Peptides against a protein of PDB entry 6KZJ. Designs and how they scored, part 19

Target 1, 71 residues: chain A of PDB entry 6KZJ
Amino acid sequence: SPDLLSEVSEMKQDLIKMTAILTTDVSDKAGSIKVKELVKAAEEEPGEPFEIVERVKEDLEKVNEILRSGT

## One batch from the design tools (peptide; aimed at target 1 L15 T19 V53 L60)

Design b2_p24_2_s1 (made by RFdiffusion4, then SolubleMPNN; from b2_p24_2, 11 letters changed)
Fold by OpenDDE base, seed 3:
Structure b2_p24_2_s1 (fold): chain B 71 residues (1-71), chain A 24 residues (1-24)
Amino acid sequence: as target 1 above (71 residues)
Amino acid sequence: SLEEALKLVKEILKRLEALEKKLK
């Protein structure tokens, strides 16, 4: 739906900003960082779009916990 | 670690891009 598309697009934009912040922060403290591609194929993620968004939100909480703790 | 956080963010971004493509 158009509403869901708008939500996904907004989340994507926010993550682009987070990526920039994290990249610079880690680069200041560590040398070269190699981010290996994970097995989870984005294009093959099961479930309806709404369900995928909910799983993404759960994974974002993991990110938030790391950022709050700094570890 | 912050490195792991960055990895997660990048993967989530890929997932959202794929989802956006499906919705269009």
Scores: peptide ipSAE 0.571, ipTM 0.915, DockQ to the pose 0.501
OpenDDE base, seeds 1, 2, 4, 5: peptide ipSAE 0.567, 0.569, 0.573, 0.572; ipTM 0.914, 0.915, 0.915, 0.914; seeds 2, 4, 5 fail the geometry check

Design b2_p24_2_s2 (made by RFdiffusion4, then SolubleMPNN; from b2_p24_2, 11 letters changed; failed a check: too like the target's own chain)
Amino acid sequence: SLKEALELVKKILERLLALEKKLK

Design b2_p24_3_s1 (made by RFdiffusion4, then SolubleMPNN; failed a check: too like the target's own chain; its pose is not in this set)
Amino acid sequence: SPRDEALELVMEILKRLEALEKKL

Design b2_p24_3_s2 (made by RFdiffusion4, then SolubleMPNN; its pose is not in this set)
Fold by OpenDDE base, seed 5:
Structure b2_p24_3_s2 (fold): chain B 71 residues (1-71), chain A 24 residues (1-24)
Amino acid sequence: as target 1 above (71 residues)
Amino acid sequence: SPREEALKLVMDILKRLLALEKKL
């Protein structure tokens, strides 16, 4: 749906910003985002799109916890 | 490091979202 697509797009943009913040070394390959390569390497995740988004949100909370607590 | 772990997770999630966009 367009609403879900908008949500995914927003999350994607936020993650791109987070990647830039977390990358401090120009030699850090993980920090060099090549969208085409990421799309090519991405595999299908099982479940309906809205279910995938919910799982992604859960994993984002893990990221937030690491950044907040350092563990 | 926590920073490195966070970065890895972020990249993984981004990859998943890019894949998901193909379905939308």
Scores: peptide ipSAE 0.665, ipTM 0.931, DockQ to the pose 0.655
OpenDDE base, seeds 1, 2, 3, 4: peptide ipSAE 0.663, 0.662, 0.662, 0.663; ipTM 0.931, 0.931, 0.931, 0.931

Design b2_p24_3_s3 (made by RFdiffusion4, then SolubleMPNN; its pose is not in this set)
Fold by OpenDDE base, seed 3:
Structure b2_p24_3_s3 (fold): chain B 71 residues (1-71), chain A 24 residues (1-24)
Amino acid sequence: as target 1 above (71 residues)
Amino acid sequence: SPREEALKLVMEILKRLLALEKKL
């Protein structure tokens, strides 16, 4: 679905930005290098696209909780 | 550290989205 692809692309872009913010490597491009590696290594994700997106949102909430609380 | 754990999770989520894009 074009709409679902657009949503996933937008989420991906946001996560790339988060990667740049969170990386502690002295090289500003360390995160970018790792992203390129992820593109090559991305395996098939099982399940229906809608279900995958919902699971992603749940895991993203875990990230947000860590960043808000420091735990 | 919490920041490093958050980064690991972000990378894992990003990988899953990249995999999903290949199905769309």
Scores: peptide ipSAE 0.647, ipTM 0.919, DockQ to the pose 0.670
OpenDDE base, seeds 1, 2, 4, 5: peptide ipSAE 0.644, 0.645, 0.643, 0.645; ipTM 0.918, 0.918, 0.918, 0.918

Design b2_p24_3_s4 (made by RFdiffusion4, then SolubleMPNN; failed a check: too like the target's own chain; its pose is not in this set)
Amino acid sequence: SPRQEALELVMEILKRLEALEKKL

Design b2_p24_4_s1 (made by RFdiffusion4, then SolubleMPNN; its pose is not in this set)
Fold by OpenDDE base, seed 2:
Structure b2_p24_4_s1 (fold): chain B 71 residues (1-71), chain A 24 residues (1-24)
Amino acid sequence: as target 1 above (71 residues)
Amino acid sequence: DEALKLTMEILKRVEALKKKLEEL
């Protein structure tokens, strides 16, 4: 579905922005996005799309909790 | 640091999701 692909593409762009925001001077190297690693992850990620979505939602909530609490 | 690490892992999964949706 082109609508779903567009939404996922927007999510990707937002996550890239989040990575840039969260990158600090001491974490500059950690903030570098490796295209090769993204391709590899796409090939190795288990489960159907719905299962991947659920894992994404869970980890986004974890990020929210870390940012709210500072820990 | 943990938030950054986790965000990068989510980005990887989103790429996986995109690829799997393209295969449907």
Scores: peptide ipSAE 0.513, ipTM 0.902, DockQ to the pose 0.907
OpenDDE base, seeds 1, 3, 4, 5: peptide ipSAE 0.502, 0.509, 0.498, 0.504; ipTM 0.900, 0.902, 0.898, 0.899

Design b2_p24_4_s4 (made by RFdiffusion4, then SolubleMPNN; its pose is not in this set)
Fold by OpenDDE base, seed 1:
Structure b2_p24_4_s4 (fold): chain B 71 residues (1-71), chain A 24 residues (1-24)
Amino acid sequence: as target 1 above (71 residues)
Amino acid sequence: SEALELTLKILKQVLALEKKLKEL
């Protein structure tokens, strides 16, 4: 749906911002975000949208744990 | 960092999700 697509698009932008915040070293692998390359890599992501959403939720939980605990 | 790697992983997943939604 267009509403879901809009929500996903905003989440994408938020993640890009978070990536910039978390990139603190000039030698970091993601020192420069190449969205075009990530888009191509994303084409390999398997599963239907609802399956991807579940994986996103799982990984978000992990990120939250790391940011909260510092580990 | 692990947080950065996970964030990038999620970003890739979200990009995939966006593309799949646009194709529906």
Scores: peptide ipSAE 0.678, ipTM 0.933, DockQ to the pose 0.838
OpenDDE base, seeds 2, 3, 4, 5: peptide ipSAE 0.676, 0.677, 0.676, 0.678; ipTM 0.933, 0.933, 0.933, 0.933

Design b2_p24_5_s2 (made by RFdiffusion4, then SolubleMPNN; its pose is not in this set)
Fold by OpenDDE base, seed 5:
Structure b2_p24_5_s2 (fold): chain B 71 residues (1-71), chain A 24 residues (1-24)
Amino acid sequence: as target 1 above (71 residues)
Amino acid sequence: SPREEALELVMKILKRLEALKKKL
């Protein structure tokens, strides 16, 4: 669905910005995201779209907790 | 560290979002 694709794209953009913020070491390549590598890795991601969404929601909540509490 | 944990999770989410995009 075009609306879902737009939402996913927006979320991806925001998360890419977060990786840059979270990267502390100048040599840390984690902040340098290669989309093609993510795409290749995504080929092995199991599950239907709704299952993937649930996993995303779970990890987003964890990120929120860490950034809020510092632990 | 919490910061490293957060980064790891964000990277995991990005991977899953790419997977999701390919399945939509």
Scores: peptide ipSAE 0.652, ipTM 0.935, DockQ to the pose 0.820
OpenDDE base, seeds 1, 2, 3, 4: peptide ipSAE 0.649, 0.647, 0.651, 0.651; ipTM 0.935, 0.934, 0.935, 0.935

Design b2_p24_5_s4 (made by RFdiffusion4, then SolubleMPNN; its pose is not in this set)
Fold by OpenDDE base, seed 2:
Structure b2_p24_5_s4 (fold): chain B 71 residues (1-71), chain A 24 residues (1-24)
Amino acid sequence: as target 1 above (71 residues)
Amino acid sequence: SPREEALKLVLEILKRLEALEKKL
């Protein structure tokens, strides 16, 4: 789907911007959500493409939670 | 740190999106 492909491409670009920001001024303070909980077998992630996108958005909210709350 | 963990999560999500693009 060209519309879904465009959305995925935009998300990738936003995440690349996030990585650039997050690589600067890191501070060692509190703990947070474990990375292993969000690690998926990318090539084998189950579901239709639109379902995968929704799960990615849910996981991005976890990232946002960490960044705004520190946990 | 929380910021480092957030970075790791973002990188993992990027991998998932790259894999997804191959399905589209």
Scores: peptide ipSAE 0.589, ipTM 0.912, DockQ to the pose 0.405
OpenDDE base, seeds 1, 3, 4, 5: peptide ipSAE 0.583, 0.582, 0.585, 0.585; ipTM 0.913, 0.914, 0.912, 0.914

Design b2_p24_6 (made by RFdiffusion4; failed a check: too like the target's own chain)
Pose (drawn by RFdiffusion4):
Order: sequence, then C-alpha cells, then structure tokens
Structure b2_p24_6 (pose): chain A 69 residues (1-26, 29-71), chain P 24 residues (1-24)
Amino acid sequence: SPDLLSEVSEMKQDLIKMTAILTTDVKAGSIKVKELVKAAEEEPGEPFEIVERVKEDLEKVNEILRSGT
Amino acid sequence: SLEEALEIVKRVYKKVLALEKKLT
C-alpha cells in the first residue's frame, strides 16, 4: 500500500538525518549511489524478513545511543 | 560506539531501499 511506502520513505529520511549527525564525512562522498542501487537489488527476502532485520539493527543503535556503549 | 552506530545506520538505509523496491 502507499501508506506502507510513505512510512518507509520517512524511515529513509530519518536515517539520512542520523547519518548527518553521526558522520565525520567532511558532495557526501561516503554515500555511493552505485552501492545503494546494488543493495536495493540484492538484499534477500520478502519485506517482512527485511523489516525484522531493520528492527533488530535499530534496537542495537538505540541501545548504543541510550546506554552509551 | 558512535562509529558502530553509523555503520549500522548506513546498513539499515540500504535495507530500507530494498524494502521500498520490494513493496513497490
């Protein structure tokens, strides 16, 4: 559905913002369009499996930011 | 560490692009 895509687009923008905060990359050469396109093509599994991995990774980042380790 | 958080955030970003593609 379009609502699912819009939520995912918002997540993508949140991750860009997080990248800008965390990076020391001083045209943002650390972000490679070819790597992004390849990853979009090659990430395995259906959406549910991808979402589970994204959730796990976000829980990990949250733990780092909240606990400091 | 923040470096680790950044690597994870970039990885998650690539997974979100694949999710967008699969949902489309």

Design b2_p24_6_s1 (made by RFdiffusion4, then SolubleMPNN; from b2_p24_6, 9 letters changed)
Fold by OpenDDE base, seed 3:
Structure b2_p24_6_s1 (fold): chain B 71 residues (1-71), chain A 24 residues (1-24)
Amino acid sequence: as target 1 above (71 residues)
Amino acid sequence: SLEEALKLVMEILKRLLALEKKLK
């Protein structure tokens, strides 16, 4: 649905920003995010779109736990 | 670790890109 597509697009944009921050934090080096490369490498995701988003949010919670702890 | 967080973010981003293709 259009609403779900909008949500996915927004999450994508946020994660691109997070990737930039984490790359420099981990490596202490300026890194380039190759979004185009990720687009090409992206394999078809099986399952209903809503369920895929819910699983993504569960994995994102793991990221949030790490970032909150700082380790 | 922060390295683990980066890996997770990259994987999630890739999955979202795949989903975006599916929805279009």
Scores: peptide ipSAE 0.629, ipTM 0.919, DockQ to the pose 0.665
OpenDDE base, seeds 1, 2, 4, 5: peptide ipSAE 0.628, 0.628, 0.628, 0.630; ipTM 0.918, 0.918, 0.917, 0.918; seed 5 fails the geometry check

Design b2_p24_6_s2 (made by RFdiffusion4, then SolubleMPNN; from b2_p24_6, 11 letters changed)
Fold by OpenDDE base, seed 4:
Structure b2_p24_6_s2 (fold): chain B 71 residues (1-71), chain A 24 residues (1-24)
Amino acid sequence: as target 1 above (71 residues)
Amino acid sequence: SKEEALKLVLEILKRLEALEKKLK
């Protein structure tokens, strides 16, 4: 789906911006950060593309919760 | 933690990149 592809691309761009912000903030405190690869990111994710996007949005909310709570 | 948030973001990016490959 072209519309879904566009949404995914936009999400990626937003997350890249978040990565830059978070990396800088963490690096300023810790100097060097080791980011290990997570198992779920290396495996094939099941479900239709739309379902995967919805699951990603759910996980992104966890990120937002961390950032809001400061934990 | 912010470190955990960063890890999650990077994980999500990988998932979206994989999905993008599926869509193309």
Scores: peptide ipSAE 0.644, ipTM 0.926, DockQ to the pose 0.487
OpenDDE base, seeds 1, 2, 3, 5: peptide ipSAE 0.643, 0.641, 0.639, 0.640; ipTM 0.926, 0.926, 0.926, 0.925

Design b2_p24_6_s3 (made by RFdiffusion4, then SolubleMPNN; from b2_p24_6, 10 letters changed)
Fold by OpenDDE base, seed 3:
Structure b2_p24_6_s3 (fold): chain B 71 residues (1-71), chain A 24 residues (1-24)
Amino acid sequence: as target 1 above (71 residues)
Amino acid sequence: SMEEALKLVMEILKRLLALEKKLK
């Protein structure tokens, strides 16, 4: 649905920003994000779109826990 | 670790890109 597509697009944009920050933090070097390369490498995701988003949010919570702890 | 967080973010981003293709 259009609403779900909008949500996915917004999450994608946020993750691109997070990637830039984390790359610098981990490597102490300016990293280049190759979004085009990721698009090409993206394999079909099985399952209903809503369920996929819910699983993504569960994995994102793991990221948030790490970021909150700072380690 | 922060390295683990980066890996997770990259994987999630890839999955979202795949989903976006599916929705279009």
Scores: peptide ipSAE 0.627, ipTM 0.917, DockQ to the pose 0.664
OpenDDE base, seeds 1, 2, 4, 5: peptide ipSAE 0.626, 0.626, 0.626, 0.628; ipTM 0.916, 0.916, 0.916, 0.916; seed 5 fails the geometry check

Design b2_p24_6_s4 (made by RFdiffusion4, then SolubleMPNN; from b2_p24_6, 10 letters changed; failed a check: too like the target's own chain)
Amino acid sequence: SMKEALELVMEILKRLLALEKKLK

Design b2_p24_7_s1 (made by RFdiffusion4, then SolubleMPNN; its pose is not in this set)
Fold by OpenDDE base, seed 4:
Structure b2_p24_7_s1 (fold): chain B 71 residues (1-71), chain A 24 residues (1-24)
Amino acid sequence: as target 1 above (71 residues)
Amino acid sequence: SPREEALKLVMEILKRLEALEKKL
């Protein structure tokens, strides 16, 4: 789907920007949600592309929660 | 750290999106 591909591409670009921000001094030692809980088998993620995008958006919200609350 | 974990998650999500692009 061209529209979905465009959305995915835009999400990637936004995440690259987030990466640039987050790479600045990550020396914090507070506890947080474990990465292992959200790690997916990228090449084997189940569902239709739209469903995968929605799941990614949910996981991005969890990232945002970590950044807002530290947990 | 939360910020370090957030970074790792972001990078993993990027990998997922790259895999998804192969399906599109």
Scores: peptide ipSAE 0.578, ipTM 0.910, DockQ to the pose 0.404
OpenDDE base, seeds 1, 2, 3, 5: peptide ipSAE 0.561, 0.561, 0.554, 0.555; ipTM 0.910, 0.910, 0.910, 0.911

Design b2_p24_7_s2 (made by RFdiffusion4, then SolubleMPNN; its pose is not in this set)
Fold by OpenDDE base, seed 3:
Structure b2_p24_7_s2 (fold): chain B 71 residues (1-71), chain A 24 residues (1-24)
Amino acid sequence: as target 1 above (71 residues)
Amino acid sequence: SPREEALKLVMEILKRLLALEKKL
């Protein structure tokens, strides 16, 4: 679905930005290098696209909780 | 550290989205 692809692309872009913010490597491009590696290594994700997106949102909430609380 | 754990999770989520894009 074009709409679902657009949503996933937008989420991906946001996560790339988060990667740049969170990386502690002295090289500003360390995160970018790792992203390129992820593109090559991305395996098939099982399940229906809608279900995958919902699971992603749940895991993203875990990230947000860590960043808000420091735990 | 919490920041490093958050980064690991972000990378894992990003990988899953990249995999999903290949199905769309």
Scores: peptide ipSAE 0.647, ipTM 0.919, DockQ to the pose 0.670
OpenDDE base, seeds 1, 2, 4, 5: peptide ipSAE 0.644, 0.645, 0.643, 0.645; ipTM 0.918, 0.918, 0.918, 0.918

Design b2_p24_7_s3 (made by RFdiffusion4, then SolubleMPNN; its pose is not in this set)
Fold by OpenDDE base, seed 3:
Order: sequence, then C-alpha cells, then structure tokens
Structure b2_p24_7_s3 (fold): chain B 71 residues (1-71), chain A 24 residues (1-24)
Amino acid sequence: as target 1 above (71 residues)
Amino acid sequence: SPREEALKLTMEILKRLLALEKKL
C-alpha cells in the first residue's frame, strides 16, 4: 500500500534522526549511522505489515520510556 | 547504560522498518 509505505518511510526518517541524537549523547562524539549496512542486514519480518508497524510502535514506546525515566 | 540500550533498540527498530519496506 502506498499509504503504508509513506508512513513507514516517515518513521524511518524519524528514527535516523533519533539514532544520531542518541549516539552523540552516549559518546559525547559524533558517530556514524551505517544505514546502508542496515539495509543489507535487514531480515524479513513475519506478519502482516499493519501488525509489524504496531509492534514497532510498542517497541518505540519502550525507547521513549527509557529516555524519559533514565531506567 | 539506559541511553545505550535506547540507542540499540532504536537501531533495531530502524532495521525492522527497512525490512518491512521490502514487503511493500
């Protein structure tokens, strides 16, 4: 679905930005984001696309909780 | 550290989205 592809693409871009911020925060140094390497290593994930997106959102909430609480 | 764990999770989620794009 083009609508779902658009949503996934937008989430991907946001995560790239988050990765850059977190890398700098953790290391006090600019790190490299090897997106090309991630593309190559990306294994097929089972399930319908909608279900995969929902699981991704749940895991992203875990990230947000860690960042808010420090635990 | 918690922030390092957050980074690892973020990168893993990104990888999963890249995998999903291949199905769309």
Scores: peptide ipSAE 0.639, ipTM 0.916, DockQ to the pose 0.658
OpenDDE base, seeds 1, 2, 4, 5: peptide ipSAE 0.634, 0.634, 0.634, 0.635; ipTM 0.915, 0.915, 0.915, 0.914

Design b2_p24_8 (made by RFdiffusion4)
Pose (drawn by RFdiffusion4):
Structure b2_p24_8 (pose): chain A 69 residues (1-26, 29-71), chain P 24 residues (1-24)
Amino acid sequence: SPDLLSEVSEMKQDLIKMTAILTTDVKAGSIKVKELVKAAEEEPGEPFEIVERVKEDLEKVNEILRSGT
Amino acid sequence: SEELRQALAEVKWLLDHNIKLLEE
């Protein structure tokens, strides 16, 4: 549904903002368009499986930021 | 479903990049 796509678009923007905060990349040469396109093509599994992995990774980032380790 | 899969793959790629930054 369009609502699912809009939530995912918002999550992508959140991750760009996180990247800008965390990066020391001094045209943002650390972000490669070819790598992004390849990853969009090759990431395995259906949306549910991808969402589970995204959730696990976000939980890991949250732990780093909240606990400091 | 494929459009949602591709959007989520892009989110996963950005998240992996941010994890690498935190591990540096």

Design b2_p24_8_s1 (made by RFdiffusion4, then SolubleMPNN; from b2_p24_8, 10 letters changed)
Fold by OpenDDE base, seed 4:
Structure b2_p24_8_s1 (fold): chain B 71 residues (1-71), chain A 24 residues (1-24)
Amino acid sequence: as target 1 above (71 residues)
Amino acid sequence: SDELKRALGEVLYLLKKNIELLEK
């Protein structure tokens, strides 16, 4: 399902952003503007990585429900 | 699908990678 693939793609994007947050390379040449903004937000909000994980968990739950239901 | 399975595998990989970063 293209919807499922899109859901998984969102998870991947979140996790790539988390990687940027967890690494020291946050220069202007590193990543997209969105990633840089997220890194900045994470510096001001230490809970941001946790929030990303929670979104990933929620997305996985959604994927599982769809796969289980066949819809 | 196989494509979805591969994509989920990539998610798993990224999770493991990020866990590893947190352990440093």
Scores: peptide ipSAE 0.479, ipTM 0.900, DockQ to the pose 0.143
OpenDDE base, seeds 1, 2, 3, 5: peptide ipSAE 0.474, 0.475, 0.466, 0.476; ipTM 0.899, 0.899, 0.896, 0.900

Design b2_p24_8_s2 (made by RFdiffusion4, then SolubleMPNN; from b2_p24_8, 12 letters changed)
Fold by OpenDDE base, seed 5:
Structure b2_p24_8_s2 (fold): chain B 71 residues (1-71), chain A 24 residues (1-24)
Amino acid sequence: as target 1 above (71 residues)
Amino acid sequence: SDKLKEALGEVRYLLEKNLELLEK
């Protein structure tokens, strides 16, 4: 679906935006999270799309926990 | 698939929440 592809493209841009912010703002607390690798995964061609999305989700949950707790 | 779409929805939610927190 073109709508789904557009949504995925938007998510990619949001990941890039998060990367830019985290590398300058929250990088001290997010040492265990490889944001660059997360963005790369989002840009990869679909071979195992569900597994990729699950990894992205897991990493974003980690980011969320850090942002909410400060640790 | 529905499973993939659901997962993407959760990712979208997390992106928005994280960006909201980062931009406060």
Scores: peptide ipSAE 0.588, ipTM 0.933, DockQ to the pose 0.097
OpenDDE base, seeds 1, 2, 3, 4: peptide ipSAE 0.588, 0.588, 0.586, 0.586; ipTM 0.933, 0.934, 0.933, 0.933

Design b2_p24_8_s3 (made by RFdiffusion4, then SolubleMPNN; from b2_p24_8, 12 letters changed)
Fold by OpenDDE base, seed 3:
Structure b2_p24_8_s3 (fold): chain B 71 residues (1-71), chain A 24 residues (1-24)
Amino acid sequence: as target 1 above (71 residues)
Amino acid sequence: SDLLKEELGEVLYLLRYNIELLEK
């Protein structure tokens, strides 16, 4: 759905901002790390969207744990 | 949607990358 797509796109932008905070690598163009690498990696991720969402949730929990505990 | 799947894949990639950065 367009709503879900918009939400995912928003998440992507937020994560790009987080990357900029966490690294000294100044990605000048588009504020993105490397579009080609992102697309390539995305195309290689197997499974249906709902399966990828589960992996996203898992990694979000990991990020949250690190930010909360420092480890 | 193939586009949705692609975007989700990119999000996942970014998350993994950020985790890598956080763990340094």
Scores: peptide ipSAE 0.653, ipTM 0.925, DockQ to the pose 0.802
OpenDDE base, seeds 1, 2, 4, 5: peptide ipSAE 0.651, 0.651, 0.650, 0.651; ipTM 0.924, 0.925, 0.924, 0.924

Design b2_p24_8_s4 (made by RFdiffusion4, then SolubleMPNN; from b2_p24_8, 12 letters changed)
Fold by OpenDDE base, seed 2:
Structure b2_p24_8_s4 (fold): chain B 71 residues (1-71), chain A 24 residues (1-24)
Amino acid sequence: as target 1 above (71 residues)
Amino acid sequence: SDLLKKELGVVRYLLEHNIELLEK
């Protein structure tokens, strides 16, 4: 679905912005993202899209828990 | 879609990376 692809791409951009907020990197651009690791993740994420979406939901839940409790 | 899977893989990496940053 092109709508789903657009939504996922928007989420990606939002997460990059969050990385810039969370990192202590003083550079103009967030330097904590490792390009090689990002490329590897893009090429090797296992499973069908629905399964990967479920893992995304799990990670989002973890983020929410940390933001709520601080731990 | 292979492109969708790749984008989802990037999202997963960024989420896990952001979790690491939050836990520092």
Scores: peptide ipSAE 0.698, ipTM 0.931, DockQ to the pose 0.844
OpenDDE base, seeds 1, 3, 4, 5: peptide ipSAE 0.692, 0.698, 0.689, 0.643; ipTM 0.930, 0.931, 0.929, 0.923

## One batch from the design tools (peptide; aimed at target 1 E45 P49 V53)

Design b2_p25_2 (made by RFdiffusion4)
Pose (drawn by RFdiffusion4):
Structure b2_p25_2 (pose): chain A 69 residues (1-26, 29-71), chain P 25 residues (1-25)
Amino acid sequence: SPDLLSEVSEMKQDLIKMTAILTTDVKAGSIKVKELVKAAEEEPGEPFEIVERVKEDLEKVNEILRSGT
Amino acid sequence: LEEALDIVRDVYKKVLALEKKLSEL
């Protein structure tokens, strides 16, 4: 559905913002369009499986930011 | 924080793949 896509678009924008905060990359050469396109093509599994991995990773980032380790 | 950045970029690539797969449905 379009609502699912819009939520995922908002997540993508949140991750760009997080990248800008965390990066020391001083045209943002650390972000490679070809790597992004390849990853979009090659990430395995259906959406549910991808969402579970994204959730696990976000929980891990949250722990780092909240606990400091 | 460097570790968090690597994970955030990896998540970003997973989100692009999720967008692509949802668009195919």

Design b2_p25_2_s1 (made by RFdiffusion4, then SolubleMPNN; from b2_p25_2, 11 letters changed; failed a check: too like the target's own chain)
Amino acid sequence: MKEALELVMEILKRLLALEKKLKEL

Design b2_p25_2_s2 (made by RFdiffusion4, then SolubleMPNN; from b2_p25_2, 12 letters changed; failed a check: too like the target's own chain)
Amino acid sequence: MKEALELVKEILKRLEALEKKLKEL

Design b2_p25_2_s3 (made by RFdiffusion4, then SolubleMPNN; from b2_p25_2, 12 letters changed; failed a check: too like the target's own chain)
Amino acid sequence: MKEALELVMEILKRLEALEKKLKEL

Design b2_p25_2_s4 (made by RFdiffusion4, then SolubleMPNN; from b2_p25_2, 10 letters changed)
Fold by OpenDDE base, seed 4:
Structure b2_p25_2_s4 (fold): chain B 71 residues (1-71), chain A 25 residues (1-25)
Amino acid sequence: as target 1 above (71 residues)
Amino acid sequence: MEEALKLVLEILKRLLALEKKLKEL
């Protein structure tokens, strides 16, 4: 679905930006994010698209909770 | 904040997986 692909693409870009912000805050341990390595790891992600979406939603909520708490 | 970074990276990985799966449909 082109609309879903567009949404996913936008979310990817947003998360890349978040990563850049968070890496500056947590120290150099995260280093440079190699998207290529993430792509390879993504090939092993189990589940149907709807299951992945639910996992994404759950973890986004966790991220929000962490950011709100400041911890 | 380190945990948040880990989660964000995990979400990004899942989105890459989702993108691939959607393209294969």
Scores: peptide ipSAE 0.588, ipTM 0.912, DockQ to the pose 0.811
OpenDDE base, seeds 1, 2, 3, 5: peptide ipSAE 0.580, 0.584, 0.583, 0.581; ipTM 0.910, 0.912, 0.911, 0.911

Design b2_p25_3 (made by RFdiffusion4)
Pose (drawn by RFdiffusion4):
Structure b2_p25_3 (pose): chain A 69 residues (1-26, 29-71), chain P 25 residues (1-25)
Amino acid sequence: SPDLLSEVSEMKQDLIKMTAILTTDVKAGSIKVKELVKAAEEEPGEPFEIVERVKEDLEKVNEILRSGT
Amino acid sequence: STEELRKALAEVKWLLDKNIELLEE
């Protein structure tokens, strides 16, 4: 549904903002368009499996930021 | 579509992986 795509678009924008905060990349050469396109093509599994991996990774980032380790 | 949602999520996963690498540096 369009609502699912819009939530995911918001999540992508949130991750760009996180990247800008965390990065020391001094045209943002650390972000490669070819790598992004390849990853969009090759990430395995259906949406549910991808969402589970994304949730796990976000929980890990949250722990780093909240606990400091 | 399901494929459009899969590709959008794959881009979100790629960006998150790069953010994790930054935090591990």

Design b2_p25_3_s1 (made by RFdiffusion4, then SolubleMPNN; from b2_p25_3, 12 letters changed)
Fold by OpenDDE base, seed 5:
Structure b2_p25_3_s1 (fold): chain B 71 residues (1-71), chain A 25 residues (1-25)
Amino acid sequence: as target 1 above (71 residues)
Amino acid sequence: SPDLLKEELAVVRYLLEKNLELLEK
């Protein structure tokens, strides 16, 4: 859905910003990501996009918790 | 589109894994 795409795109931008803060390796820039390979790999993941997004959100919360608590 | 969503989602998943990796350093 458009809403899901917008949400995922926003998450992408947030994660790009986070990655830029955390990384010192310019080779890991989003522009260097082999997207077609990632898409191919993602096709092996079970679940509809919305279910995958929910798992992503859970993982994102883990990232946020680590950032907040340092643990 | 579904293709764009898949692409964006794949990137998001990658970035999440990378960020977790970076945080674990």
Scores: peptide ipSAE 0.643, ipTM 0.922, DockQ to the pose 0.543
OpenDDE base, seeds 1, 2, 3, 4: peptide ipSAE 0.641, 0.643, 0.640, 0.642; ipTM 0.922, 0.922, 0.922, 0.922

